Peptides against a protein of PDB entry 2AUS. Designs and how they scored, part 5

Target 1, 323 residues: chain A of PDB entry 2AUS
Amino acid sequence: ADIKREVIVKDDKAETNPKWGFPPDKRPIELHIQYGVINLDKPPGPTSHEVVAWIKRILNLEKAGHGGTLDPKVSGVLPVALERATRVVQALLPAGKEYVALMHLHGDVPEDKIRAVMKEFEGEIIQRPPLRSAVKRRLRTRKVYYIEILEIDGRDVLFRVGVEAGTYIRSLIHHIGLALGVGAHMAELRRTRSGPFKEDETLVTLHDLVDYYHFWKEDGIEEYIRKAIQPMEKAVEHLPKIWIKDSAVAAVAHGANLTVPGIVKLNAGIKKGDLVAIMTLKDELVALGKAMMSTQEMIERSKGIAVDVEKVFMPRDWYPKLW

## One batch from the design tools (peptide; aimed at target 1 H207 D211 H214)

Design b1_p24_6 (made by RFdiffusion4)
Pose (drawn by RFdiffusion4):
Structure b1_p24_6 (pose): chain A 309 residues (1-127, 142-323), chain P 24 residues (1-24)
Amino acid sequence: ADIKREVIVKDDKAETNPKWGFPPDKRPIELHIQYGVINLDKPPGPTSHEVVAWIKRILNLEKAGHGGTLDPKVSGVLPVALERATRVVQALLPAGKEYVALMHLHGDVPEDKIRAVMKEFEGEIIQRKVYYIEILEIDGRDVLFRVGVEAGTYIRSLIHHIGLALGVGAHMAELRRTRSGPFKEDETLVTLHDLVDYYHFWKEDGIEEYIRKAIQPMEKAVEHLPKIWIKDSAVAAVAHGANLTVPGIVKLNAGIKKGDLVAIMTLKDELVALGKAMMSTQEMIERSKGIAVDVEKVFMPRDWYPKLW
Amino acid sequence: SEREEEIEEELERIKEEVKEEMEE
């Protein structure tokens, strides 16, 4: 997921006018929230659905959604997209996820076999692909490990299968997500308590600084997604519902294949929309016309890059 | 601290109210 993609510039002269849109980190606080995402450290106990409901109440929001469901007892990274950026969590499906898990073996097994068996579970699994498994600690029947997986991978099922392969059986004592695409345990990871308090600092004390840092621009959700940057003049057509045509492309990531989910970005690096690539990177460079991206969801409002009549 | 207790009480109240609305 976190492979740095090469950027290929097709139009080296394209410039963006600062009158239109906003750099993603410089949106007025209300707009910042309308197009924001929270990197929330979900506490054990509530369902992911309940956590989102609490967030909507705390922030007085109409809409919100999470990216990748965590079960009630699971803690950790839970990206919560807000308001107009609610559907941006779609961008996380192609990105992977990482967990730290505690596995309790129902029988005694030599560490040698435990490490050897765990390693064999990398690659593919049926219940999804397991990118990596790193054993952190093996204390008796307790195994603490870090695992990177494809989205939708049920870790409980993975541990159960490891138990079967060992014959002694296994139980997942606890699970914590440490990564969900670009969201990880860094300075942007906030708790529900921080969110409530920072909201009060803003609505009661008039200080926007804390609630601002607790909410990330929606562009954070597409950090690991292939991107196509388009001219200012092309943004309006897309913002108004048209698919993206090749003439509007300024630069793009290498490795884009037909069918790939891509993010269409302005030259200010704002998210315009998510769509499916109808061409490859090379075809987008060589061709002068045709539909480059079948737009599935538009995020940018029509007002930022307006059509003038 | 007093501020931390206030925030915890408010969060618990929000959780109870949201839960009651979901049961309806």

Design b1_p24_8 (made by RFdiffusion4)
Pose (drawn by RFdiffusion4):
Structure b1_p24_8 (pose): chain A 309 residues (1-127, 142-323), chain P 24 residues (1-24)
Amino acid sequence: ADIKREVIVKDDKAETNPKWGFPPDKRPIELHIQYGVINLDKPPGPTSHEVVAWIKRILNLEKAGHGGTLDPKVSGVLPVALERATRVVQALLPAGKEYVALMHLHGDVPEDKIRAVMKEFEGEIIQRKVYYIEILEIDGRDVLFRVGVEAGTYIRSLIHHIGLALGVGAHMAELRRTRSGPFKEDETLVTLHDLVDYYHFWKEDGIEEYIRKAIQPMEKAVEHLPKIWIKDSAVAAVAHGANLTVPGIVKLNAGIKKGDLVAIMTLKDELVALGKAMMSTQEMIERSKGIAVDVEKVFMPRDWYPKLW
Amino acid sequence: SEEELESHEEIKEKLEELEEEAEE
């Protein structure tokens, strides 16, 4: 997921006018929230659905959604997209996820076999692909390990299968998600407590600094997604519901294949929309016309890059 | 509003209870 993609510039002269839109990290606080995402450290106990409901109550929001469900007892990274950016969690499906898990073996097994068996579970699995498994600690029947997986991978099922392969059986004692696409345990990871308090600092004390840092621009959700940057003049057509045509492309990531989920970005690096690539990168460079991206969801409001009559 | 403050306080209390249970 976190492979740095090469950027290919097709129109080296394209410029963006500051009058239109906003750099993503410079939105007025209200707009920042309307188009924000929270990198939330989900506490054990509540369902993911319940956590989102609490967040909507705390921030007095109309809409919100999480990216990748965590079960009630699971803690960790739970991206919560807000308001107008609610659907941006779609951008996380192609990105991977990472967990730290505690596996309790129902029988004694030599460490040698445990490490050897765990390694064999990398690659593909049926229940999804397991990118990597790193054993952190093996204390008796307790195995602490870090695992990277494709989205929708049920870790409980993976541990159960490891138990079968060992014959002794296995139980997942606990699970914590450490990564969900570009969201990880860094300075942006906040708790529900921080969110409530920072909201009070803003609505009661008039200080927006803390609630601002607790909420990321929605563009964070597409950091690991192939991108196509378009001209200012092309943003309006897309923001108004048109698919993206090739003439509007300024630069794009290498490796884009037909059918790939892509993010359409302004030259300010704001998220305009998510869509499916109808052409490859090379075809987008060589061709002068045609639909480059079948737009699935528009995020940018029509007001930022307006059509003037 | 007063109702919003009460709602936030209820969420904070519930979280504290969950933290105490997690410590056990």

## One batch from the design tools (peptide; aimed at target 1 V100 L102 L150 E151)

Design b1_p25_1_s2 (made by RFdiffusion4, then SolubleMPNN; its pose is not in this set)
Fold by OpenDDE base, seed 2:
Structure b1_p25_1_s2 (fold): chain B 323 residues (1-323), chain A 25 residues (1-25)
Amino acid sequence: as target 1 above (323 residues)
Amino acid sequence: SAAEAERAARERFRALVARQREREK
């Protein structure tokens, strides 16, 4: 998620009208909520769906969705997209995840051997999904980006792990235990990151949301609820971006594909087939789509479909129709 | 700061771990 992408400018003279749209930092509170994502600290106990239902009740919302299921016993970072932003979770589902896990070993193992074996699990691993997963129980490869051992205390190993989406930490721990020869189980698990969402000042509890909503509705204080809700654009920070002309925004907001002439600037390293975020020059999310060209093709070509628009987020009226 | 939030999260996690170890004894 922290990969700084180079920005290539195609049109350095492109201007944006300050009267059009609603930049992420300038949305009225009601509009901010409608295009919001909460970085929720999910408590242990409830399901991710129950927590989403509670948020809907607390904030009086019709729709919400989460950026990837946490098991009932698992706490930590659960992005919850609100109302019109609900579908932005599709950008978060494939995003990398970080966890802190406690592994309990079923026998004594020298610390040096624990460290050596856990290091071998960095990279590609073969997993079988748990019985309770909605996913077909096929063997699949997943990437472990890193394993950081935080603490070893006899049979207990506290570690941080960065993983590809849909890596099962319980299965990882089981395989580590087998490789150690003694067996192991997952004692505790917390998710510390989901794509661009991490444990930081934006992480809020369900109690915080109750209090902050009350301060807004009863006391007229918007500050707390405004800070507790991130703009939906946060949920696409990890994606490659394409920034478009004001004249192209309304067409894309109506579901038209992005053509090459509409591009002002773009990230380097876009490949054909990549999920990309289409942005205004004010960093507003217009749509998600599939890249139909590479970055290089989008630079070199004067015409053609650059992005197949799959999901529009921006309202059709934020920018004028210029076609 | 992000570093303080991370420390607090680690401490909360360690405290959960400690309480679970006490329940398994």
Scores: peptide ipSAE 0.070, ipTM 0.733, DockQ to the pose 0.050
OpenDDE base, seeds 1, 3, 4, 5: peptide ipSAE 0.028, 0.040, 0.031, 0.026; ipTM 0.651, 0.657, 0.701, 0.538

Design b1_p25_1_s3 (made by RFdiffusion4, then SolubleMPNN; its pose is not in this set)
Fold by OpenDDE base, seed 3:
Structure b1_p25_1_s3 (fold): chain B 323 residues (1-323), chain A 25 residues (1-25)
Amino acid sequence: as target 1 above (323 residues)
Amino acid sequence: SAAEEEARRRARFAEVVARIEAEEE
């Protein structure tokens, strides 16, 4: 998520009409909620599905979905996409995750040995999903991007870990414990990051949402609930982007594939088969789709299907039909 | 019943909110 992607401009003369669309910063509060994502601090205890059901009740919503299941006992960053934005969670499912974990060792191990062995778990690891997982229990590789030991107190090891999506921290701790020769278990776990969502000023509790909704509905103060909900575009910040002409927006919003002539600018390093976000020149999310060309092919070719559009988010009427 | 399941969900929500309040004090 922190890697700045280069932006290649294909059409430097392309302008956007300020009267068309609803940029993320200019949505009325009701429309902002319809296209919103909450950076929720999930409390320990409830399931991610129970928490989503509570948010729907608090905010009087018909639909919501979460950006990746946290176990009941696990707290922290749970992105919850609202209403028309509900399907944006598909962009967050493959995103990297960060956790702070407390590992309890079942025997005494010298600190130097703990540090050395935990460093060996950076990189590719082999995991088997736990019995309680709905995922088929096949062996698979996962990346551990980094392990940062925060504190060692006897048998208790507090550490930060960045991982590929679907890495099981409980299984990682079990394997570390086996490598140390004494065994270990996960005592506590908090998720501190899910792709572009992290512990920052946008993180809100269920209590905050109750209060902020009350301030809006009873006192007429929309500021708090507006700040508590991020625009759906936040949920795609980590994806490669393609920005399109105003004349191409309505076609894509109707479910047409993006063709090469519609491209104004794009990120470098797009490969065929990548999930990409199609954006307006006002940074509005139009759709998610599968790249049918590389960045280089999208620059060099004059025609062809650039993106197979899989999911439209933008309403069909925000931009005029110009074909 | 669906009503009893709803009541149980509301009770669990109230417990979660009360715990969050106690952790923020």
Scores: peptide ipSAE 0.021, ipTM 0.437, DockQ to the pose 0.041
OpenDDE base, seeds 1, 2, 4, 5: peptide ipSAE 0.000, 0.006, 0.006, 0.000; ipTM 0.349, 0.365, 0.286, 0.309; seeds 4, 5 fail the geometry check

Design b1_p25_2_s3 (made by RFdiffusion4, then SolubleMPNN; its pose is not in this set)
Fold by OpenDDE base, seed 3:
Structure b1_p25_2_s3 (fold): chain B 323 residues (1-323), chain A 25 residues (1-25)
Amino acid sequence: as target 1 above (323 residues)
Amino acid sequence: MQARIEEEIARFRRLVEERRRAEEE
């Protein structure tokens, strides 16, 4: 969310018809839910799958999925994509994560040594996935973007950590403990960020969702449930974007690849092979796809496949067929 | 934003202090 990507305009005369589509802020409540993502405060205790099943029961939903597993004992930011938005979680799985962790040391270590050793874990680390992980137990590299020590009290170390997706904080703490020479374990963990989702005014509990659903269904008050659910477009804010002409939207919504003539504007720094979000000029998510060209190639070329469309989200009828 | 992070930090600080007291008893 915090990285402002440069926007390059390719067609400065492109207009959008205000009668076509449903911008994220103008969806009727039922349609907003169908294309929604909840920024859930996951309680400690239940699995991420149990919590998704509870949300489906509370909100009377057929489908939902989460933006990256939290362990049962781990609380905090769990994005839950709803109904037609369920597949948008694939944009969130590779996204960076932030945590606040409590590490308990198994021996006494001077604070200056704790600070020095923890700083050496910023950058690339080697991890082995835990036995309980569905991931093959091969050694792999992961990035630790930053470690911020918040407090040291004897053997207890409270810290914030920004990490690449699939970094195991329990394994990080174990390796820090080995480097300190005394050993350590993870006492507490909370996820404070998952890509564009963070601890803000949009974070809601399961209890909030129960109350807000009742206010809507029994009292006819939509305001609370509308605010509790984010548009699916929130789940792609961290991706590079390509904005397309109204005339290209229906073709992409039918699963056609995006060609270069359909591009109005795009983010700088797209590389071949990147996951990109295809957007309307009203910032509606049409599809996710794989870039087949760089940003520079999409600017310089007059024709060719710009994006291999992998996943369509937009209904086929929101924009007219103009070909 | 800042308030919820501060609340969680304050929760963890209380848990540290409770553990410290239990180790001194």
Scores: peptide ipSAE 0.023, ipTM 0.597, DockQ to the pose 0.454
OpenDDE base, seeds 1, 2, 4, 5: peptide ipSAE 0.017, 0.020, 0.023, 0.015; ipTM 0.478, 0.584, 0.567, 0.486

Design b1_p25_3 (made by RFdiffusion4)
Pose (drawn by RFdiffusion4):
Structure b1_p25_3 (pose): chain A 309 residues (1-127, 142-323), chain P 25 residues (1-25)
Amino acid sequence: ADIKREVIVKDDKAETNPKWGFPPDKRPIELHIQYGVINLDKPPGPTSHEVVAWIKRILNLEKAGHGGTLDPKVSGVLPVALERATRVVQALLPAGKEYVALMHLHGDVPEDKIRAVMKEFEGEIIQRKVYYIEILEIDGRDVLFRVGVEAGTYIRSLIHHIGLALGVGAHMAELRRTRSGPFKEDETLVTLHDLVDYYHFWKEDGIEEYIRKAIQPMEKAVEHLPKIWIKDSAVAAVAHGANLTVPGIVKLNAGIKKGDLVAIMTLKDELVALGKAMMSTQEMIERSKGIAVDVEKVFMPRDWYPKLW
Amino acid sequence: EEEEEEEEEKEHHEKFEELLEKHKE
């Protein structure tokens, strides 16, 4: 997921006018929240659905959604997209996820076999692909390990299968997500407590600094997604519901294949929309016309890059 | 039996937190 993609510039002269839109990290606080995502450290106990409901109450929001469900007892990274950016969590499906898990073996197994068997579970699995498994600690029947997986991978099922392969059986004592696409345990990971307090600092004390840092621009959700940057003049057509045509492309990531989920970005690096690539990168460079992206969801409001009559 | 099962789950939880803190260092 976190492979740095090469950027290919097709129109080296394209410029963006600062009058239109906003750099993503410079939105007025209200707009920042309307188009924000929270990198939330979900506490054990509530369902992911309940956590989102609490967040809507705390921030007095109309809409919100999470990216990748965590079960009630699972803690960790839970991206919560807000308001207008609610559907941006779609961008996380192609990006992977990472967990730290504690596996309790129902029988004694030599460490040698445990490491050997765990390794064999990398690659593909049926219940999804397991990118990597790193054993952190093996203390008796307790195995602490870090695992990277494709989205929708049920870790409980993975541990169960490891238990079968060992014949002794296995139980997942605890699980914590450490990564969900570009969201990880860094300075942007916030708790529900921080969110409530920072909201009070803003609405009661008039200080926006803390609630601002607790909420990320929605563009964060597409950091690991192939991108196509378009001209200012092309943004309006897309923002108004048209698919993206090739003439509007300024630069794009290498490796885009037909059918790939892509992010359409302004030259300010704001998220305009998510869509499916109808052409490859090379075809987008060589061709002068045609639909480059079948737009599935538009995020940018019509007001930022307006059509003038 | 139910109390013992709850205690065991709690112990696993505490152990996980300790191990996680350790390996985060």

Design b1_p25_4 (made by RFdiffusion4)
Pose (drawn by RFdiffusion4):
Structure b1_p25_4 (pose): chain A 309 residues (1-127, 142-323), chain P 25 residues (1-25)
Amino acid sequence: ADIKREVIVKDDKAETNPKWGFPPDKRPIELHIQYGVINLDKPPGPTSHEVVAWIKRILNLEKAGHGGTLDPKVSGVLPVALERATRVVQALLPAGKEYVALMHLHGDVPEDKIRAVMKEFEGEIIQRKVYYIEILEIDGRDVLFRVGVEAGTYIRSLIHHIGLALGVGAHMAELRRTRSGPFKEDETLVTLHDLVDYYHFWKEDGIEEYIRKAIQPMEKAVEHLPKIWIKDSAVAAVAHGANLTVPGIVKLNAGIKKGDLVAIMTLKDELVALGKAMMSTQEMIERSKGIAVDVEKVFMPRDWYPKLW
Amino acid sequence: EEEEEEEEERKEHAREVREEWEEEE
């Protein structure tokens, strides 16, 4: 997921006018929240659905959604997209996820076999692909390990299968997500407590600084997604519901294949929309016309890059 | 009750190991 993509510039002269839109990290606080995402450290106990409901109550929001469900007892990274950026969690499906898990073996197994068997579970699995498994600690029947997986991978099922392969059986004692696409345990990871307090600092004390840092621009959700940057003049057509045509492309990531989920970005690096690539990168460079992206969801409001009559 | 205490201690230990590992990384 976190492979740095090469950027290919097709129109080296394209410029963006500051009058239109906003750099993503410079939105007025209200707009920042309307188009924000929270990198939330989900506490054990509530369902992911319940956590989102609490967040909507805390932030007095109309809409919100999470990216990748965590079960009630699972803690960790739970991206929660807000308001207008609610659907941006779609961008996380192609990106991977990482967990730290505690596996309790129902029988004694030599460490040698445990490490050997765990390694064999990398690659593909049926219940999804397991990118990597790193054993952190093996203390008796307790195995602490870090695992990277494709989205939708059910770690409980993975541990159960490891238990079968060892014949002794296995139980997942606990699980914590450490990564969900570009969201990880860094300075942006916040708790529900921080969110409530920072909201009070803003609505009661008039200080926006803390609630601002607790919420990320929605563009964060597409950091690991192939991108196509378009001219200012092309943003309006897309913002108004048109698919993206090739003439509007300024630069794009290498490796885009037909059918890939892509992010359409302004030259300010704001998220305009998510869509499916109808052409490859090379075809987008060589061709002068045609639909480059079948737009599935538009995020940018019509007001930022307006059509003037 | 004893089994619940042992399970809790096991989870606390695993969490300490995890925090230490995260600090090294």

Design b1_p25_5_s1 (made by RFdiffusion4, then SolubleMPNN; its pose is not in this set)
Fold by OpenDDE base, seed 2:
Parts: sequence; C-alpha cells; structure tokens
Structure b1_p25_5_s1 (fold): chain B 323 residues (1-323), chain A 25 residues (1-25)
Amino acid sequence: as target 1 above (323 residues)
Amino acid sequence: SAAEEEARRREYFRERLARERERRA
C-alpha cells in the first residue's frame, strides 16, 4: 500500500467540468453513505459477518460487505463497504495485511535465538490453510514482508507482522515455534492494517456508528457520520490508477472498455493483467478493470483497449454521454 | 510520536499478557 506510484501525464490540456459527477469530498451525506467504506475496529467475539449485519441494521442499509474476514477472537481493522460500494472489497482482498500478534512459546528460548529465527521468516513461506478456511487445504507460498519484534517477556513475544493477503498468522506462529524447537501458539491477534485502511483517526467502533447515526437522524448533525465513513475511493488507493477524460466516463460507466484515447494520466509500472482503478479527473472511482496494456503501451499507442472493465461503480448518469 | 507508539505497544502487551495468564490459570 505504501508504494508511491509516479503519475505520467498523457494529456496536460485535459479539463474536467465541475458540474459533472460527485467528487468524494462533495457527496451529499446520503450519497456519501451509498459509496462509503467504514474503517471498523472489529471487537473480539463476533464474526466479521455478524459485525457487517450489525452495521447494516445501525445504518439502515440493504447491502454491505467486508474487505477480508477476521476470526471471531481477532480484533482490529475491518473495512466494511456499504451499499453501491460493496463490491469495492474485491480490491482489498489481495491487499497486504498487518497484524500485532502475541506468541506464546512452549519452552524457554534465548532472546537472541528468538530474534534470529523470526528474522528467517521474513520473505517467502510455505503455508497450509487451516481446516475452517474456505480455501482448499493445499500448500501455498505466501510473503511475509516484515517481522518487527516489539517485546519479549520470557516465553511471550509481541510482534508486528506485514503479510501477503491470506497469510495465516496462527500457522506462521506454529512454524516459528517448530523452528525454535519448543513449539508455540498464537495467544492474541489484532489486525492493524488492511491495504490502505490502518489504525488512524478514521478507525471507528460499532458504538461510534450508533451514536453518529443518531446525531444525524435525530439532531440533524451529519458531520460525525460523514467522518466515520470513508469514500469508496480510499479502498482503491493502493491500486494503480488511470485517469480518464470526461468524454470517456459515461461509456466506462455503461460497462464499455477503456480505450487508449480516453486516458489523461496514469500511474507508472502498470503491467498487463494488473487490477487497475479507472478514475475521473476529480478522483472519482468509475470502475475496476484488468489492464490489457502496460503503462508504456498506453503512452505509446494511439488506439486499442487499455482496460477490460470488470466492475463499474459510478452511476451512468453522473457524466453525460459524449460519444 | 515513536515514544507514544512504544507506550501503546507496551500497554497492549501487558493487557494481552494478563488476559492470556488468566486463560491459562
């Protein structure tokens, strides 16, 4: 998520009409909710599905979805996409995750050995999914981006870990315990990051949502609920972006593929097959799609399909048909 | 600050250690 992507401008004269669309910062509160994502602090106890059901009841929503399951006992960052934004969670499923874990060792191990062995688990690891996983129990490689030991107290090790999506921290701790020779188990786990969502000022509780919804409905104060809900565009911040002309927006919003002439600017380093976010010049999410060209091909070519549009988010009427 | 983050990490550790000790007793 922290990869700064260069922006290459293809058309420096492209302007956007301020009357078209609804920029993330200018959506009426009802529309903001319809295109919202909550950075929820999931409590320990309930399932991620139960928490989503509670949010739907609290906010009077027909649809919502979460950006990757947290186990009942696991707390922390659970992105919950609302209503028309519900499908944006698909951008969060492949996103990296960070956790703080408490590992308990089943024997005494020198601190130097703990540190040395845990450092060896940075990089590629082989995991088998747990029995409760909907994923087939095949061995698979996953990346551990980093392990930061925060504290060691005898047999108790608190650490921060950044991992590829679908890395099982419980399994990681089990393998660390085996490598240490004494065995280990996961005592506690909190998710501190899910792609662009982290523990910051945008993190809210279920209680906060109850109060903030009440302040809006009963007192007419929308500020709190507006701050508690992030625009759906936040859920795609970690993706490479392509910004398109106003004249191309309505076609893409109708499900047409993005062609090269529609591109105004784009991120560097897009490869064929990458998931990309198609944006307006007002940073509105139009659609998610698969890149059919590299960044370089999108610059050099005058024509062709740049993005195969897979999921449209923008309504068809926000921009006029100019084709 | 880095110091505030470390303080929060230590508090989290202490709270989690306490809860884990209670579950093991």
Scores: peptide ipSAE 0.169, ipTM 0.764, DockQ to the pose 0.049
OpenDDE base, seeds 1, 3, 4, 5: peptide ipSAE 0.024, 0.030, 0.162, 0.018; ipTM 0.515, 0.532, 0.820, 0.444; seed 5 fails the geometry check

Design b1_p25_6_s1 (made by RFdiffusion4, then SolubleMPNN; its pose is not in this set)
Fold by OpenDDE base, seed 3:
Structure b1_p25_6_s1 (fold): chain B 323 residues (1-323), chain A 25 residues (1-25)
Amino acid sequence: as target 1 above (323 residues)
Amino acid sequence: LREELRRLAEETRRRRERLEERARR
């Protein structure tokens, strides 16, 4: 969402048939849920898996998945992808995240020294994953994009932090405490962003979902549950996009790789190996895949595989076979 | 999980009853 990417047009004459597909704003409520993502305010206490299990029960769903684990004690933004959209969480796992953290210092430190030392943790940091992570405990680099100190009250430091995916805020706070010479621990943590999902009007509680589902099923009012669920396309807003011809959509929906002739427009700055979203001209998500060419190669070449299609989302029948 | 769902459903029921009582006044 924060990265504005230039859009390069390759075919300025390409039109789309308004009768084909289901644009994100034109899905019937049942179809909207099948291709939905909830911007959930996860309460403190339950695991992310327990919360996903609650959503499945509340909304009577077979499948759901979350856009990145929050520890039991951690609250805030947990994207939950529903049913046919469940695998869109793969786009959210590598996404940057923002947190508000409360750090408690184990000794008195002058405020000027706190501010100076915390600023030194902006940029590349070395972390060891916690024992509870399924990740091998190898030292690795992670990016801290920014640290904003919100409040300092004696030994308590409230701060906002933007981080690369899989940065451990508990480990960051421990290292800040060591650099301050007194030690520190994480008292509280809330996630305020997960890629395109943030604290905004789309953020809903488990209680809101119970109410809104009841209003739909018992009172026939779909408006609230419709607003509580975002289209799956929201979960790919942070990815580079490639928009394709109507004639290419059905082939990609059947799992064919995207070839260069199918491209209408694309974002600048795509590199070989990037995760990209393949979109229709109506901004519908067809598939996720790996770029096999750069943006420049996709412009200059007349043929070849542009994207290796890894995961299809669009149903096979939304667009006709035009081959 | 069942207890929390029961709690949330009961809160929704109570909210509905309060809205119906307000519509009768």
Scores: peptide ipSAE 0.024, ipTM 0.512, DockQ to the pose 0.038
OpenDDE base, seeds 1, 2, 4, 5: peptide ipSAE 0.010, 0.021, 0.014, 0.021; ipTM 0.479, 0.509, 0.493, 0.552

Design b1_p25_6_s3 (made by RFdiffusion4, then SolubleMPNN; its pose is not in this set)
Fold by OpenDDE base, seed 2:
Structure b1_p25_6_s3 (fold): chain B 323 residues (1-323), chain A 25 residues (1-25)
Amino acid sequence: as target 1 above (323 residues)
Amino acid sequence: MLEELKRLAEELRARKEALEERAKR
């Protein structure tokens, strides 16, 4: 998520009409909620689905979805996309995740050996999905981006770990314990990051949501509930972006594929097949789609389908039809 | 359910603070 992508400008004279659309910072509160994502601090105990059901009840919503399951006993960052934004979770499912884990060793191991062995688990690891996963129980590779040992207290090892989506920390700890020769188990686990969502001032509890919704509905104070809900555009910050002309927005909002003439600016390093976010010049999310060209092809070509539009978020009426 | 969520949220906050204090050492 922290990779600053270069922005290549294709049309430096492209302007946007300030009267069209609803920039993420200028949505009325009801519209902000309809296109919102909560950075929820999931409590231990409930399932991620139960927590989503509670948010729907608290905020009087018809639809919501989460950006990647946390086990009942696991706490921390659970992005919950609301209403019309519900489908933005597809951008978060493949996103990298960070955890803080407490590993308990089943025997005494020198700290130097713990540090050395845990460092060997940085990179590609082979995992078997747990029995309870909806994923076929085939061996698969996963990336461990980093392991940071925070504390070693005898047999207890507190560590931070950055991982590819669908890496099982319980299985990682089991394999570390085997490599140490003594065995280990996961004592505690908290998710501290899910793509662009982290432990920061945007992290809210279910209690906060109850109170903030009450302040809005009973006291007329929208400020708290507005701050507790992030714009859906937050959920795509980690994706490569393509910014489009105002004249292309309504076509894409109707489900038309993005063609090369509609591009104003784009991130460097887009490859064919990448998931990309199509944005307005006001940083509004129009759609998610599959890149049909590289960044270089989108610059060099005058025509053709740049993005196969898979999922539209923007309403059809926010921008006028200019075709 | 709400009281149980409150209690779980407080227990989490305490665990988070304990984890953050350990991570600052």
Scores: peptide ipSAE 0.023, ipTM 0.439, DockQ to the pose 0.707
OpenDDE base, seeds 1, 3, 4, 5: peptide ipSAE 0.022, 0.015, 0.017, 0.022; ipTM 0.459, 0.424, 0.453, 0.418

